# Ledger of designs, part 214: peptides against a protein of PDB entry 3OGK

Target 1, 307 residues: chain A of PDB entry 3OGK
Amino acid sequence: ATPDRLSRRFPNLRSLKLKGKPRAAMFNLIPENWGGYVTPWVTEISNNLRQLKSVHFRRMIVSDLDLDRLAKARADDLETLKLDKCSGFTTDGLLSIVTHCRKIKTLLMEESSFSEKDGKWLHELAQHNTSLEVLNFYMTEFAKISPKDLETIARNCRSLVSVKVGDFEILELVGFFKAAANLEEFCGGSLNEDIGMPEKYMNLVFPRKLCRLGLSYMGPNEMPILFPFAAQIRKLDLLYALLETEDHCTLIQKCPNLEVLETRNVIGDRGLEVLAQYCKQLKRLRIERGADEQGMEDEEGLVSQRG

## One batch from the design tools (peptide; made by RFdiffusion4, then SolubleMPNN)

Design b1_p27_8_s3 (from b1_p27_8, 12 letters changed)
Fold by OpenDDE base, seed 2:
Structure b1_p27_8_s3 (fold): chain B 307 residues (1-307), chain A 27 residues (1-27)
Amino acid sequence: as target 1 above (307 residues)
Amino acid sequence: ELEVELYVEPTVAEKKRLEKLKKRKLE
């Protein structure tokens, strides 16, 4: 499909999702010149799709200029922007989006590749947005953004329900969690084990409505922080947790209302048995072969045909 | 109805995180 054909066919289009060509290899970034540029689409949006409020680019090349044009064209009418596995932009582009689209409700850049110039985009978002419902920069690497801005966002955006972040130290997000009273989903962060202070996370207080969770690098020592509200957990992302088979069993049996589980092969057949036994509401199970499985000969940590 | 999704190859971002995970497990 071409942009012009789309606009002619659907001049009042509200939501647009563009999927670029899948990556040739899962281990390769999108080539810089593969042709999946959003530029012609952004041009068409600016000119002819004036009711568009939701944009989802997946595996596309997006430049700062594209983002700037989109931002100015849609302004406060833009409610959703998802840069899903995109590349080609910098934080300047993000700054433009949050500067001009102050009513944005969903901002996603999960797994996108970008150049980080500064943390101004998140600061600007924090200073001016009160509409945000979903913020997702999961599996990204930001080093120049402030957790304080995230806290401000939580304080000001009363409808904020889902936040996925990169490798923020979880303790730096204490203020965020306190402020995010309506948060239902949180993924990311970084639990950093401290042998000298094994209980450093035990006083962490999560939002009361939290039910979808994925804490990066959560080990068995940190896992108990979930136990007080494990019964209300409906989705767990354990892909990047440091849990072994037995740890999985321990946690799973405490989550009888679990509906979605994402984990690695380390769950093993035993974990799957426990899952089947205790999680009767399970709807989706994702199992990924992790790097930690390389060279493992323990069959307990493997999902077999029996599982 | 249970839907099971099996993934053999991680994305680039996932690979990076898995590498970090592996490193931490070895520490």
Scores: peptide ipSAE 0.091, ipTM 0.725, DockQ to the pose 0.694
Fold by OpenDDE base, seed 3:
Structure b1_p27_8_s3 (fold): chain B 307 residues (1-307), chain A 27 residues (1-27)
Amino acid sequence: as target 1 above (307 residues)
Amino acid sequence: ELEVELYVEPTVAEKKRLEKLKKRKLE
């Protein structure tokens, strides 16, 4: 499809999702004349799609200028922006979005690659937004943003239900969790072992409605922090947990209401058996072949054709 | 109905995180 054809056919379009390159393609391999640039689409949005409130770019090339144009064109009418596995922009582009689109409800940049200039975009979001429901910069590397801004967002956005972040130290998010009273989903963060303080996370308090969870680098020593509310967990992201096969079995057994599981081959056939036995409400299972498989000590940490 | 998804090739971002995971495991 072309932008002009789309606007002609659907002048009152409210939601647009564009898919760029295939999953296997790398951004640096995209030809310069490839249709993966959002520019012509942003132009069309600005001129002819004046009712558009939701934009999802997947694997597209997005520049700061594109974001700025989009932001100014849609302003407070923009409710959703998803930069899903996109590239080509900096945090200046994000700043423009949050500056001009102050009623945005969903902001996603999961797995996007960008140049980080500063943390102003998150600060601006914290200062002016009260509408946010979903914030997702999972699988990104922000080093200049403040967890305090995230806390402020949680305090001011009472409809905030899903937050996925990068490698924030979990203890720095204590204030965030306390403020995010309606949070249902959290992914990311960083659990860091401390030999001198093995129970450093045991007093961590999660939002009461939390039911979708993925804590990065969660090991067997930290896993028990989930046990008090494991029965209410409906989705687990264990892709980046430090759990072996037996640990998977232990946790899965405690999550009888699990609907979605994302994990690596380390779950093994044994873990799958346990999953089948205890998680009767399971709807979706994703198993990633992890890069760490060669270092697995557990011989059962492999998913075979039998599993 | 159970839907099973098997992914053999992670994204670049996933690979990077997995490498971090591997490193952490070795610590």
Scores: peptide ipSAE 0.106, ipTM 0.717, DockQ to the pose 0.635
Fold by OpenDDE base, seed 1:
Structure b1_p27_8_s3 (fold): chain B 307 residues (1-307), chain A 27 residues (1-27)
Amino acid sequence: as target 1 above (307 residues)
Amino acid sequence: ELEVELYVEPTVAEKKRLEKLKKRKLE
């Protein structure tokens, strides 16, 4: 399909999702004729798709110019922008989006690769947006953004229900969690074990409606922070947790309402058995090999074909 | 109905994070 053909067929298109490459392909391996660049699509959006409110670019090359054009073309009509595993832009492009699209509800850049110039984009979002429902920069590495801006967003965006972030120290997000009263989903952050302060995370207060969760680097010492609300957990992302097989079993037993589990093969056949026994509402399971394949100390931390 | 994905090839970002995870396990 070509952009011009799309606009001719669907001049009143409201939602567009473009997939630029296979998951396994790297950007440098994508031919020019693959259609991996969003530029021609952004041009068509700007000129002919004036009712478009949702844009999802997956595995595409996106420049700052593309983002700027899109932002100015759609402005406050843009409700959803998902830069899913995209590359080619900087935080200047993000700044343009949040500057011009002040009523954006969903902003996603999960697993996107970019050059970080500053943290202005998040600050601008915090200063002007009150519509945000979903913010997702999971699996990204922002070093120049402020957790205070995230807190401001939570305070100002009362419909904020899902936030996924990079490696913020969880303790820096205390204010965010307090402000995010309607938050249902949180992924990311960074739990950092301190032998001298084993209870450093025990006083964390999570939003009352939190039911989808993935805390990065959560180990068995931190895992108990979930126990008070484990029964209300519906989705659990353990892909980047530091839990062994036994830890998985312990946690899973406390999550009888679990619907979605994402983890590594460290869960093992034993963990899968426990999962089957205690999580009768489970509807999606993802198991990645992860880093556990190399140098596993626990032989049970393997998922076999029997699992 | 249960949907299961096993041993999915990770993206570059996922690989990087997994490497970070591995380092933490070794600490």
Scores: peptide ipSAE 0.187, ipTM 0.764, DockQ to the pose 0.650
Fold by OpenDDE base, seed 4:
Structure b1_p27_8_s3 (fold): chain B 307 residues (1-307), chain A 27 residues (1-27)
Amino acid sequence: as target 1 above (307 residues)
Amino acid sequence: ELEVELYVEPTVAEKKRLEKLKKRKLE
C-alpha cells in the first residue's frame, strides 16, 4: 500500500498502523535504515487523513520533523501515538507531540532508539495533559526525565491505567505509585539490592488495582513484596527478574489467576509443571532464551518437550 | 487456547538488558 492509495480508499480513516523493517533488523542483520521512512505517510496524514486519531509506527524511521508535522496536523485529535521500536528521532520530536497533542491518551515509544536532549517532553506532558491512559517507554534509556513529572502525570490523569518505564529506581517512584490510584499495569523500574539495607523495598505501596506487572531485576529477596496481592495478578513479566527455577515455582503458586507469563528458560520444566498445576486461566506464555544458558545451576532450568 | 512462544530471540535492546541482568546476577 502507498500513502496515496490509502487516502483515496479510506479518507475517513481513524486508525493507522504501519510496519516497517522486519524482525531481522533488530538483530543487526540488515541496515538500520531499511524498511521505510514515515515521512511520506505523515505528509499524507497531514493533507488527507483529517479524522485520524490513532497512529502506530512499528520499526519505522521517524524524524523529529515527521513528529512535528504529525503533531501540528492532528493536534488534539490525536489520541494514540505508538512509536514501537522506531528510530531516528530525538526528545525534541516527543516534545512537539506532547506540546501540540494535549489530549493524547496513549503514548508509546517502547524499545525505540532515540537521542535524548532533555526531559522537557515529560515535563510538558505532566503540566498540560489530563487524558493520558497509557504511557509506555519500556526498554528505553531516559536519563534526563524526572520521576516527579511521572508523579504529576499520575495525579492529573485519573484514567491512567498502564505505565511502563525504563530503569527508574523503584524508590523514586513511591510518589508515583501513591498518586496512580487507578493503575492496573506497571512494568520496568529497577530494583537494586543493598546489602546494608535488605528491606529497603518491603514498605513499597502499590496501587490497589495493580494486576499486570514486571519489575526489573527483582530477586527472591524482593519477590515477597508481591505476595500480598499475588492472587490478583493476571500478568507477570519476569523476563528481567533475577528469579531461579524454584523462585518461579514459589511465585507462580501464589498467582492462581495468572493469564499471561513472560519469562526466560530458567523457569524450566519444573516451573512449567507448577504453572500448569496452579494457573488454570493461563492464556499466553512466552519463554525467551536468555543469558541464563551460561549460568544454569541445575537441570531444572531447561525447558524440554515434556514441559 | 494457550498461546506459547518458546525460545524467542531477543532484540538488540533486550540483549542489552539481559547483559545488565547477567551482570547483576554475578554480583
Scores: peptide ipSAE 0.194, ipTM 0.780, DockQ to the pose 0.791

Design b1_p27_8_s4 (from b1_p27_8, 10 letters changed)
Fold by OpenDDE base, seed 2:
Structure b1_p27_8_s4 (fold): chain B 307 residues (1-307), chain A 27 residues (1-27)
Amino acid sequence: as target 1 above (307 residues)
Amino acid sequence: DLEVELDVPLTTAQQKRLKKLEERRKK
């Protein structure tokens, strides 16, 4: 569909989701510069889709100019912006969005590639936004943003329920977790094992309503930090955890209310058995191929297709 | 109804992140 045709048919469109590049792009099978520019769509949004409050670009090329135009066109009417696996923009574009769209509720740039110029966008968001419900820059590499700004966001945005971040040291997020009283979902961060201080994370206090969790680099030594609230966990993302089969079993046994599990093949048949035994409310199971496939054809960590 | 997805291939981004995991495990 062309942008102009869409606007003609749906002039009062409130939500737009565009999928650009094929899924194959996620596997580096498509050149980065191949198609999927949002520019013509942004032009159409600016001119003809004046009621649009939600924009989702998936696997598209987005420039700073595009973001700036979108930001100015929709301003505080923009409630949702999802740059899902997009590329072509810098943090200047993000700055424009948060500067002009001060009532944005959902801001996502998960798995997007961008040039990071500074951390001003997150600071601006922290200084002016009180509406944010979902913030997601999971699977991104920000080095210039401040955990303090994230804390400020949590303090000011009382409806903040889901936050997914990159590789922030979890200890730097203590203030964030304390402030994020209504947070239900957290993904990302970085748990860094310290042989000299094995208990450095044991005093970490999570938000009381936290029930969807995906901590990166969580090993068996850090896993116990979840035990106090494991019974309330409904979703676990263990894709980037450093848990072996037995660790999976240990954790799963403590999560009887688990509804969604995402993990790698390392869970193994044993983990699946434990899952079936203890997690009677399970609704979704996703097992991705792990790096472990390269060497352990014979190890217990393979999920067999036993029907 | 339980939705199950098995043996899902990792995206390039996911693979890159997992490599970082492996590097940490070797320390």
Scores: peptide ipSAE 0.418, ipTM 0.902, DockQ to the pose 0.772; fails the geometry check
Fold by OpenDDE base, seed 4:
Structure b1_p27_8_s4 (fold): chain B 307 residues (1-307), chain A 27 residues (1-27)
Amino acid sequence: as target 1 above (307 residues)
Amino acid sequence: DLEVELDVPLTTAQQKRLKKLEERRKK
């Protein structure tokens, strides 16, 4: 499909999702500059798609100019922007989006690759947005954004229900969690073990409605922080957790209402058995292959194909 | 109906993130 054909056929289009590069790009099998430019689409959006409120670019090349044009063209009419596994932009492009689209509800740049110039985009979002429901920069590398801005967002956006972040130290997000009273989903952060302070995370207070969770680098020592609300957990992302097979079993049996589980092969056949036994509401299971050095040492850490 | 995906390869980004987190914890 061409942009012009789309606008002619659907002049009142409200939602657009474009997929660019093949999935192989996620494995570095496709050159970075190979196809998938959003520019012609953004041009068409700007000129002819005046009712467009939701844009999802997946595995596409997006420039700051593209983002700026999109931002100015849609302004407060833009409710959703998803830069899903995109590349080619900087934080200046993000700044343009949040500056001009002050009523944006969903902002996603999960697994996108970009150049970070500053943290102004998050600050601007914090200062002016009260509509945000979903913020997702999971699997990104921001070093210049402030957790205080995230806290401000939580305070000002009462409909904020899902937040996925990069490599924030979890303790830096204490204020955020306190402010995010309606938060249902959180993924990301970083749990950093401190031998001198084994209890450093034990006093962490999560939002009361939290039921979808994926804490990065959560080990067996940190896992107990979930136990007080494990019964209400519906989704677990354990992809970046450092749990062994037995740890999986321990956690899973405490989550009888689990609907979605994402983890690595370390769960093993034993973990799957426990999952089947205790999680009768399970709807989705995703097990990725990981080079878990510790998991490979345990014969139980391998999932058989017979299941 | 249960949707199951097994033995899914980790993307380069996922691998990189895991490595980065491990390095941070060791510091």
Scores: peptide ipSAE 0.436, ipTM 0.907, DockQ to the pose 0.655; fails the geometry check
Fold by OpenDDE base, seed 3:
Structure b1_p27_8_s4 (fold): chain B 307 residues (1-307), chain A 27 residues (1-27)
Amino acid sequence: as target 1 above (307 residues)
Amino acid sequence: DLEVELDVPLTTAQQKRLKKLEERRKK
């Protein structure tokens, strides 16, 4: 489809999802400058798609100018922006979005590549937004944003239900978790083992409605923090957990209401057996190839392809 | 209906994150 054809056919379009680069781009098989620019689409949105409230760009090149134009064109009418695996922008573009789109409900930049200039965009969002429901910058590398701004967002956005972040120290998010009373989903963070303080995370209080979870770098020593509410967990992202096969078995046994599991081959056939035995509500299972498997001598950490 | 995906190849982003995981495991 072309932008002009879209506006002619759907002048009152409210939601737009564009896929640019092929999936091969996710594996570095496509040059960075290969097509997929959002510019002509943003131009069309600005001129002819004045009812548009939701925009999803997947694997596209997005410039700060594109974001600025989009922000100004849609302003408070923009409810959803998803920069899904996009590239080409900086935090200045994000700042423009949150400055002009103060009623945005969903802001996603998961797996996007960008240049980070400062943390002003998150601060601006914290200062002015009360509508946010979903914030997702999972698998990004923001280093200049403040956990305090995230806490402020949680306090001000009472409908905030899903937050996915980068490698924030989990203890820095204590205030966030306390404020995010309606949070159902959390992914990311960083659990850091401290030999001198093995119980450093045991008193961590999670939001009461939390049921979709993916804590990064969670090892067997930290895993018990989930046990008090494991029965209410419906989705687990264990892709970036430090759990071995036995640890998977232990956790899975405690999650009888698990519906979605994402993990690595380390779960093994044994883990799959345990999963089948204890998780009768399972709807989706995704097992990625583990990069860490190349050094594992234990055959139990491998999933057999016997189909 | 159960949807199952096995042995899914890692994206570049996933690989980078898993490298961090490996580094932490060695500590």
Scores: peptide ipSAE 0.447, ipTM 0.908, DockQ to the pose 0.794
Fold by OpenDDE base, seed 5:
Structure b1_p27_8_s4 (fold): chain B 307 residues (1-307), chain A 27 residues (1-27)
Amino acid sequence: as target 1 above (307 residues)
Amino acid sequence: DLEVELDVPLTTAQQKRLKKLEERRKK
């Protein structure tokens, strides 16, 4: 499809999703200059799609100028922006979005590659937005944003239900969790082992409605922080957890209401057996391949298909 | 009905993140 054809056929379009580069790009098999630029689409949006409120770019090249044009064209009418596995922009582009689209409800930049200039975009979002429901910069590497701004967002956006972040130290998010009273989903963060203080995370207080969770770098020493509300967990992402097969078994046994599980092959056949035994409401299971860098897989750390 | 996806390959981004996290823990 072409931008001009789209606008002619659907002048009242409210939602647009575009896929640029093929999936092979996620495995570094596609050159960066392959194509998939959003520029012609942003031009069309600005000129002819005046009712558009939701935009999803997947595996596309997005410049700061593109984001600025989009932001100014849609302004407070833009409710959803998803930069899904995109590249080519900087935090200046994000700043433009949050500055002009002050009623945005969903902002996603998951697994996008960008140049980080400062943390102003998150600060601006914190200062002016009260509509945010979903914030997702999962699998990104922000180093200049402030956990305090995330806390402010939680306090001001009472409909905030899903937040996925990068590499924040979890202890820096204590204020955020306290403020995010309606949060149902959290992914990301960083759990950092401290040999001198093995229970450094045991006093973490999570939002009462939290039921979808994916903590990064959670090991067996940190895993017990989930036990008080494990029966409430409906979705669990263990892709970035450092749990062995037996640790998986321990946790799964405590999650009888689990509906969605994502993990690595370290769960093993044993973990799958435990899963089948204790999680009768399971609807989706995703197991990623790949051994841990440290060789966390044991003899049971392999999953086989059973006939 | 249960939907199951097995042996899904990790993307480059996923691999990079895992490596980064593991390296940070070793320090």
Scores: peptide ipSAE 0.497, ipTM 0.913, DockQ to the pose 0.696; fails the geometry check

